# Peptides against a protein of PDB entry 7BDX, part 273

Target 1, 212 residues: chain A of PDB entry 7BDX
Amino acid sequence: EMGAAACTLLWGVSSSEEVVKAILGGDKALKFFSITGQTMESFVKSLDGDVQELDSDESQFVFALAGIVTNVAAIACGREFLVNSSRVLLDTILQLLGDLKPGQCTKLKVLMLMSLYNVSINLKGLKYISESPGFIPLLWWLLSDPDAEVCLHVLRLVQSVVLEPEVFSKSASEFRSSLPLQRILAMSKSRNPRLQTAAQELLEDLRTLEHN

## One batch from the design tools (peptide; made by RFdiffusion4, then SolubleMPNN)

Design b2_p26_1_s1 (from b2_p26_1, 16 letters changed)
Fold by OpenDDE base, seed 2:
Structure b2_p26_1_s1 (fold): chain B 212 residues (1-212), chain C 212 residues (1-212), chain A 26 residues (1-26)
Amino acid sequence: as target 1 above (212 residues)
Amino acid sequence: as target 1 above (212 residues)
Amino acid sequence: SEERKKKDEELIKENLKLTEQIGAES
């Protein structure tokens, strides 16, 4: 209870850039983000099947941790910190996104995907996550999720890769050969307007790359 | 471990006035400070005798909580919040200061005394804490502590009472009859210059009140 | 490109707002 309450307050205040700078300016940031990854991993490993204890103190704690990582990654110095000093946390987030079943822990997936997207704005961050083993298969696995919000954030992350020639060129062959085009086309016809737009934009970006 | 790390970061960033405002502007502040008191009370009740597990995760957690309360009380809106919405926490801090033995949990006592001093800057806060049952005996109990830093913060809190006529007049008879003058005189001869100065100032304030 | 930077800034702002909403619902 108390840990979840403290972490939730820290999440709320981490929406401020100045608070993110204060968190990272301290000597305790490295330890905090190291333990964050371990805590998130322990939670995901403890999830028995389809049981979402979403209202548990543990779930709220992990959501707050994922929220903090997302808010830190939204700031330039936060992205630089994660990419330089907390790579293990990024590896953990990628692992956890692979370990969660489709439809499992939807809110947590959304937060983790938002954090990865925010990291991807840094070219060094995008290079790091895209060069991670199994990254392309992971994107397609996540795109199979029944949740429209999960799929939306996956499409945004895919778009970040597609729009960066230095990154896309390294994986272009694997990307093109494995692209779930029918799934993306189905999303472009979604009743969810945000998902529809994101899928349409990605299809336009892909067409542009095929013609260049 | 993770809870202590999160709470320690929250403590560090709570040194900013804007962070204190952000903490208090959220709907979660009431719950957080309610659980804070319970957590601190549980810790103090679990202390077996003179054993200071000062390096334990639990001790660090409670120190961070006391630090957050102190930093919140340092800000005008934080004092107003504590006095209006978290009186039970103030009652808990007063209780815990009474339950701890002389020399026990010195750092925690210092943080709690700092929080009470900061609250005492608000006249409504000073009225509330000074009207608490056993407040004057508690001050003298705390002034018996062998630690110079504990005694320093007690002297500052006593000075806050003495300097406020509306508060001092209500308890002046009890205060004068129970005042450990010999102890304060001994502190005015301390080798600790901060304690020496605080004891001298209080003795001057007391002399002024006897002549008026 | 400048267009990409603008899009990234817009999406960061959207993500921040969504993160706050998830936090309010949790």
Scores: peptide ipSAE 0.181, ipTM 0.840, DockQ to the pose 0.303
Fold by OpenDDE base, seed 4:
Structure b2_p26_1_s1 (fold): chain B 212 residues (1-212), chain C 212 residues (1-212), chain A 26 residues (1-26)
Amino acid sequence: as target 1 above (212 residues)
Amino acid sequence: as target 1 above (212 residues)
Amino acid sequence: SEERKKKDEELIKENLKLTEQIGAES
């Protein structure tokens, strides 16, 4: 209970750039983000057995942690910190996104995907994430999610890869050979306007790359 | 571990007025401070049996909580919030200060005393604290602490009472009859310059009141 | 490109709002 409450408050205030700078300027940041990854991993591993109630204190705590990571990654210095000093956390987030079943822990997936997207704004972060083992298969696994918001954030992450020539060139063959084009086309017809737009934009970006 | 880390970061960033406003502007503040009191109480109650290592995660967590309360109370809106909406927490802090033995949990005592001092800057807060059952005996109990920093913060809290005529007038008889004058005089000769100064100032304030 | 940077900044802002919304609903 208390840990979840404290972490939830920390999440809320971490929406401020100055708070993110304060978090990172302290000597506790490295340890905090290390334990964050471990805590998130422990939570996801516990889901394979018991239907942990999604509204549990533990779930709230993990959501708050994922929210903090997202908010930190929204800030330039936060991205720099994560990419330079918290790579294990990024690895953990990628792993957990793979371990979660379609439709499982949707809110957590969204937060983790948002964090990865925010990190991907840093070229070094995008390189690190995209060079992770199984990254492309992971994207397609995540696009199988029935949740439109999960899919939206996956499409945004895919777009970040596609729009960066240096990153895309390394994975272009695997990307083209495995691209779930029919799924993306289906999303471009979604009733969810955000998902629809993201899928349309990605399809346009992909078409532009086919002509070059 | 993770809860302590999150709470420690929240403590660090709560030194900012804007962060305090953000904490209090959220819908989670009331619940957080309610659980804070309960958590602190549970910790102090656990000390009566086992020598809980002062460096435990639990201790760090409670110290961070006390630090957050202190930082919140340092801000005008935070004082207003505590005095209006978190009186149970103030009652808990007063109780815990009584339950802790001289020399026990010195850092926690200091933080709790600092929080009470900060609250005492609000006249309504000072009234509330000073009208608490056993408040004056509690001050003298706390002045028996061998720690100079504990004693310093007690003296400051005593000074807050003495300097407020509306509060002091209600307790003046009890205060005068129980005042550990010899102890305060001894503190005015302390090698600790902060303690020395605080004791000297309080003695001057008390002398001024005897002549009126 | 400047256009990409602007788009990223817009999407960050959108993500921040969504993060806050998720936090409020949780």
Scores: peptide ipSAE 0.183, ipTM 0.840, DockQ to the pose 0.323
Fold by OpenDDE base, seed 5:
Structure b2_p26_1_s1 (fold): chain B 212 residues (1-212), chain C 212 residues (1-212), chain A 26 residues (1-26)
Amino acid sequence: as target 1 above (212 residues)
Amino acid sequence: as target 1 above (212 residues)
Amino acid sequence: SEERKKKDEELIKENLKLTEQIGAES
């Protein structure tokens, strides 16, 4: 309980750039993010196949941790820190996104995907995550999620790859051959306007790449 | 482990006034400080009579909690919050300071005494803690500590009482009759310059009150 | 491009708000 309360407060204040800089300027940041990955992994491994989001202190704790990572990655120096010094955490997030079934732990997936998107704003971060083994299959696995917010954040991550020629060129063959075009086309007709727009923009970006 | 790491980071960033305001502006602050008191109490109750400061995650967690309370009390709105909304925590800190033996958990005592001193800067806070049952005997109990830092912070708290006529007048008879004058005189001869100065200043303040 | 940077800043800002919302609901 106390750990969840402390992490929740730390999450709330980590929305400030100054707080993120203070977290990273301390000698405890490396240890914190190392244990963060382990804690998130332990939580996901404890989930039964049928377990959704738990209204528990443990769930709240893991959500707060994912929120902190997201807020750190929203800041330029935070992205640099994660990509240089906490790669194991990024690997863990990618792994956990693969381990979770479609429809399982939706809010946690959204937070983790937001953190990866924020990291992807840095070219070094985008290179690192896109060069991760199974990254393209993972995107399509995640895009099968019934949740519109999960799918939205996946589409944004796909767009980050597509809009970066240096990254897209390395995986273009695999990307084109495995692209769930029918799924993206279905999303472009969604009643969710954010999902609809993101799917339409991605389809336009993909068409632009086919004409060049 | 993760709870201690999160609390340690929260402690570090709570040195900022803006962070303290952000903590208090959230709807989670009341719950956090309620559980803080319970957690600190549970830790102290788990200590054997011979146990000093433990190099443990639990000890680190409790130190960070006490540090957060101290930093919150360093800010005017934080003092107001503690005295209005978290009185149970103040009562717990006073209780725990009484439950700990001289020489036991020195660093924790220092942090708790610092928090009480910070609260005492607010007249309402000083009134509240000084009107606590057994407060004057508690000060003398704490002043028997072999640690110079504990004694220093006790002397500062005593000085806060002495320098406030409205508070001192209520307890002046008990204070004068129970004053460990020989102990304070011994501290005024300490090799520790901070302790020496604090004891000398308090002796001067007491002499000034006898002449008025 | 500057356009991409602006889009990224907008999406970061949206993500921050969504993160705060998730934190308030949990």
Scores: peptide ipSAE 0.176, ipTM 0.839, DockQ to the pose 0.304
Fold by OpenDDE base, seed 1:
Structure b2_p26_1_s1 (fold): chain B 212 residues (1-212), chain C 212 residues (1-212), chain A 26 residues (1-26)
Amino acid sequence: as target 1 above (212 residues)
Amino acid sequence: as target 1 above (212 residues)
Amino acid sequence: SEERKKKDEELIKENLKLTEQIGAES
């Protein structure tokens, strides 16, 4: 309870750039983000047996941790910190996104995908995550989710890869050969206007790349 | 571990007035400070049996909580919040200061005394804590501590009472009849210059009040 | 490109609002 409450307050205040700078300017940031990865991994591993009530203090704690990582990654110095000093945490987020089943822990997946998108704004961050083993298969696994918000954030991450020639050129063959085109076309017809727009934009970006 | 790390980061960032305003401007502040009191009380109650290694994660967590309360009380809106909306936490801090033995949990006592001193800067806060049952006996109990830093912060809190006529006039008879004058005189001869000065100033303030 | 940077800033701002919303629902 108390740990979850403290972490939730830290999440709320981390929406400020000044607070993110204060978190990172201290000597305790490295330890905090190291333990963050371990805590999220422990939580996801515990989901296989007990129907962990998603409203548990543990769930709230892990949501707050993912929220903090997302807010840190929203700031330029935070992205630099994560990519330079907390790569193990990025590896953990990618792993956990693969371990979670479609429809499982939707809100946590959304926060983790938002954190990866925010990291992808940095070219060094995008290079790091896109060069991770199994990254392209992971995107397609996540795009099979029945949740429209999960799929939206996957499409945004795919767009970040497609719009960066230095990254896309390295994986273009694997990307084109495995692209779930019918799934993306179905999303472009979604009743969710945000998902519809993101899928249409990605299809336009892909068409532009085929003609160049 | 993770809870202590999150709480320690929250403590570090709470040194900013903007962060204190953000903590208090959220809907979660009341719950956080309610649980804070309960957590500190649970920790102090656990000390009677096991030699809790003062370096435990639990100890670090409780220190961070007391540090957050101190930092909140350092800001005008934070003092107003504590006195208006978290009186139970102030009652808990007073209780815990009474339950701890001389020399026990020195650093925690210092943080709690600093929080009470910061609250005492507000006249409403000073009225509230000084009207608490057993407040004057509690000050003398705390002044028996062998630690110079504990005694220093007790003397500062005593000075806040003595310098406020509206408060001191209500308790002047009890205060004068129970005053450990020999103990304060011994502190005015301390090798610790901060303790020496605080004891001398208090003795001068007391002399001025006897002549009026 | 400048257009990409502007789009990323808009999406960061949207993501911040969504993060706050998820935090309010939690």
Scores: peptide ipSAE 0.174, ipTM 0.838, DockQ to the pose 0.303

Design b2_p26_1_s2 (from b2_p26_1, 17 letters changed)
Fold by OpenDDE base, seed 4:
Structure b2_p26_1_s2 (fold): chain B 212 residues (1-212), chain C 212 residues (1-212), chain A 26 residues (1-26)
Amino acid sequence: as target 1 above (212 residues)
Amino acid sequence: as target 1 above (212 residues)
Amino acid sequence: SAAIEERNRKLIEENRKLTEEIGAEV
């Protein structure tokens, strides 16, 4: 309870850029983000296929942690920190996104995907996550989620890869051969306008790359 | 571990006035400070007269919590919040200061005393804590601590009482009859310049009140 | 490109809002 309450407050205040800078300017950031990864991993491993009640203290703690990571990654110095000093946390997030079943821990997936997207704004971050083993299969695994918000954030992450020629060129063959084009086309017809737009934009970007 | 790390980061960032405002502006502040009191109480009760190792995760957690309370109380709106909405926490801090033996949990005592001092800047806060049963005996109990820093913060809190006529008048008889004058005089000769100054100032304030 | 930067800026802000919304629900 107390830990979850503290983390939740920390999450809330981490929406401020100045708070993120303060967190990272301290000597405790490295330890915190190391333990964050371990805590998130322990939580996901404890699910054993059962959807734990989202309202548990442990769930709240993990949500807050994922939220903090997302907010840190929203800031330039936070991205630099994560990519340079907390790569294990990024590895953990990628792993956990792979371990979670479709529809399982949807809000957590959204937060983790948002964090990865924010990291992907940094070219070094995008390179790091995209060069992770199984990254492309992971994207398609995540895109199988029935949740429109999960799919939206996957599409945004895919778009970040596609829009960066240096990154896309390395995975272009795998990407083209495995691209769930029909799924993306279906999403471009979604009633969810955000998902629809993201899918449409990605399809346009992909078409542009085929003509080049 | 994770909870202590999160609380410690929250403590660090709570040094900012804007962060304190953000903490208090959320819907989670009441619950957080309620649980804070309970957590601190549970920790002190677990000591059973043994000085737990100060380096435990639990100790770090409680230190961070006390630090957060102190930082919140340093801000005007934070004092107002504590005095209006978290009186139970103030009661808990007073109780815990009474339950701790001389030399026991010195750093925690310092933080708790600092928080009470910060609260005492608000007249409503000063009234509340000074009207708590056993407050004057508690001050003298705490002043028996061998630690100069504990004693310093006690003297500051005593001074806050003495400098406020409305508060002092209510307890003046008890205060005068129980005042450890010889102890304060000894502190005015301390090699610790901060303690020396605080004791000297208090003695001057007391002398001024005797002539009025 | 300026277009990518603008996209990123917008999406970061959308993510911030959504993060806050999720935080309010939990």
Scores: peptide ipSAE 0.341, ipTM 0.871, DockQ to the pose 0.304
Fold by OpenDDE base, seed 1:
Structure b2_p26_1_s2 (fold): chain B 212 residues (1-212), chain C 212 residues (1-212), chain A 26 residues (1-26)
Amino acid sequence: as target 1 above (212 residues)
Amino acid sequence: as target 1 above (212 residues)
Amino acid sequence: SAAIEERNRKLIEENRKLTEEIGAEV
């Protein structure tokens, strides 16, 4: 309980850039983010057995951790820190997104996807994530989720790859051969206006790349 | 481990006034400080049985909690919050200071004493603490500690009482009748210059009050 | 590049708001 409460407060204050700088400027940041990955992994592994009530202290703790990572990745120095000093955490987030079933831990998936998107703003971060084994299949796995918000954040991450020629050129063949075009077309007709717009923009970007 | 790491980061960033305002401006502050008191109490109660290694994760967690309380109390809005909304936590800190033996948990005692001192800067806080049952005997109990830093912070808290006529007038009879004058005189001759100065100043303040 | 930067700025801010919303619900 106390740990979850402390972590939740830390999440709330980490919305400030100055707080993120203070977290990263200390000698304790590396240890914190190393344990973060392990804690998130332990939580996701525990979900297969017990009906973990989403409202558990453990769930709140992991949500707060994912929120902190997202807030750290939202600023330039935080992205640089994660990509240079916490690559294992990024690998863990990618792994956990693959381990979770469609519709499972939706809010956690959204937080993790937002953290990956924020990291992808840095070219070095985008390269690292996109070069991860199974990254393209993972995107399509996540795009099968019934949740519109999960799918929205996947589409945004896909768009970050498509809009970066240096990254897209390396994976263009695999990307084009496995693209779930029918799924993206269906999303472009969604009743969710955010999902609809994101899918339309991605389809336009893809069409532009086919003509070049 | 993860809880202690998160709490330690929260402690570090709580040195900022803006972070303290952010902690207190949220809806989660009350719950956090309520659990803080309970966690600190549980830790101190556990010390009587097991040789708790001072370097345990539990010890670090409680140190971080006490540090957060101290940092919150260091600013005006934090003092007002503690005195209005977290009186039970103040009562807990007073109780724990009484439960700990001389020389036991020295660093924790120092943090708790600093938090009480910071609260005492507010007249409402000073009134609340000084009107607590057994407060004067508690000061003398703590002044028996072999640690110079514990004794220093006790002397500072005593000085805050002595320098406030409205507070001192209510307890002056009990204070004067139980004052460990020989102990304070011994501290005024300490090799620790900070302790020496604090004891000398307190003796001067006491002499001034006897003549008025 | 400028269009991408504007997109990124917009989406970071949207993500910040959503992170706060999720944090209020949990």
Scores: peptide ipSAE 0.338, ipTM 0.870, DockQ to the pose 0.284
Fold by OpenDDE base, seed 2:
Structure b2_p26_1_s2 (fold): chain B 212 residues (1-212), chain C 212 residues (1-212), chain A 26 residues (1-26)
Amino acid sequence: as target 1 above (212 residues)
Amino acid sequence: as target 1 above (212 residues)
Amino acid sequence: SAAIEERNRKLIEENRKLTEEIGAEV
């Protein structure tokens, strides 16, 4: 309980760039982000055994951790820190996104996907994430999620890859061969306007790449 | 482990006034400070059974909590919050200071005493603390601590009472009848310059009050 | 490109808001 409460407050205040700088300027950041990955992994592994209620202290704690990572990744120095010093955490997030079933822990998936997107704004981060083993299959796995918000953040991450020629060129063959085009086309007709727009923009970006 | 790490980071960033305002501006502050008191109490109660190593995650966690309270109390709005909305936490801190033996959990005592001192800067806070049952006996109990830093912070709290006529007048009789004058005189001769100065200043303040 | 930077700025801000919203619910 107390840990979750403290972490939740830390999450809230980490919306400030100055707080992120203060977190990273200390000697405790490395340890914190290392344990963060372990804690998130432990939680996700526990879900197969006990139906942890989404409202549990453990769930709240892990959401707060994912929120902190997202807020850190929203800041340039935070992205640089994660990509340089917390790659294991990024690996963990990618792994956990693969381990979670469609429809499972949707809010956590959204936070983790937002963190990955924020990291992907850094070209070094985008390279690191996109070169991760199974990244493309993971994107398609996540795009099978019934949750529109999960799919939205997946499409945004895909778009980040597609819009970066240096990154896309490395995976273009695998990407084209495995692209769930029918799923993306279905999303472009979604009643969710954010999902619809993201899918349309991605389809336009993909068409532009086929003509070049 | 993770809770202690998160709380330690929160402690570090709570040194900023803006972070304290952010903590208090949220809807989670009341719950956090309520659970803080309970967690600190649980820790102190556990010390009589298990010799918890001072370096345990639990100890670190409670130190961070006490540090956060201290940092909150350092800010005007934080003092007002504690005195208005977290009186139970102040009661808990006073109780825990009484429950701890001389020489026991010195660092925690120091943090708790600093938090009380910071609260005492607010006249309403000083009134609340000084009107607490057993406050004067508690001060003398704490002043029996062999630790110079504990004694220093006790003397500062006593000085806050003595320098406020409206507060001191209510307890002046009990204060004068129970004053460990020989102990304070011994502290005024301490090799610790901070303790020495604080004891000398208090003795001067007490002399001034006897002449008025 | 400037267009990508603008997209990123917009989406970071959207993510910030959504992170705050999720944080208010949990």
Scores: peptide ipSAE 0.341, ipTM 0.871, DockQ to the pose 0.267
Fold by OpenDDE base, seed 5:
Structure b2_p26_1_s2 (fold): chain B 212 residues (1-212), chain C 212 residues (1-212), chain A 26 residues (1-26)
Amino acid sequence: as target 1 above (212 residues)
Amino acid sequence: as target 1 above (212 residues)
Amino acid sequence: SAAIEERNRKLIEENRKLTEEIGAEV
């Protein structure tokens, strides 16, 4: 209970760039983000057993942790910190996104995907994430989610790869051979306008890359 | 572990007035401070049994909680919040200061005393604390602590009472009859310059009140 | 490119708002 309450307050205040700088300027940030990864992993591993109520203290705690990571990654120095000093956390987030089934823990997936997207704004972060083993299969696994918000954030991450020639060139063959084009085309016809737009833009970007 | 890490980061960032305002501006502050009191009480009740290592996660957690309360009380709106909405927490801190033996949990006592001192800067807070049952005996109990820093913060709290005529007048008879004058005189001869000065100033203030 | 930077800035801000919304629900 108390841990979840403290972490939730920390999440709320981490929306400020100055608070993120204060978190990272201290000597406790490394330990915090190390334990964050372990805690998130422990939670996801426990989901296969007990019907963890979505409103449990443990769930709130993990959501707050994911929210903090998202807010840290939203600023340049936070991205630099995560990519240089907390790579294990990024690996953990990628792994957990693979371990979660379609429709499982949707809000947590959204926060984790937003964190990865924010990290991907840094070219070094984008390189690190995209060079992770099974990254492309993971994107397609996540695009199978019935949740439109999950799919939206996956499409945004895919677009970050496509828009960076240095990253896209390394995976272009695998990307083209495994692209779930029918799924993306279906999303471009979605009633969700955000998902529709993101899918259309990605299709345009992909077509532009085929003609060049 | 994770709760202590999150709470420790929250403590660090709560040194900023803007962060304290952000904590208090949310709807989660009341719950947080309610659980804070319960957590601190549970910790102090557990001390009579197991030799809790001073460096335990539980100890760090409670220190961080006390530190957050101190930082909240350091600003005007934080004092107003504590005195109006978290009186149970103040009652708990007063109780815990009484339950702890001389020399026991010195650092925690210092943080709790600093919190109470910060609250005492608000006249409404000073009234609330000083009108608490057994407050004057508690001050003298705390002045028996072998730790100079504990004694220093007790003297500062005593001085806050003495310097406020509206508060001092209500307890002046009990205060004068129970004043551990020999202890304060001994502290005025301390090798600790901070304790020495605080004891001398308090003795001067008390003498001034006897002549008026 | 400036267009990519502007896209990233916009999407970070959208993510910030959504993070706050999720945080209000949890």
Scores: peptide ipSAE 0.340, ipTM 0.870, DockQ to the pose 0.303

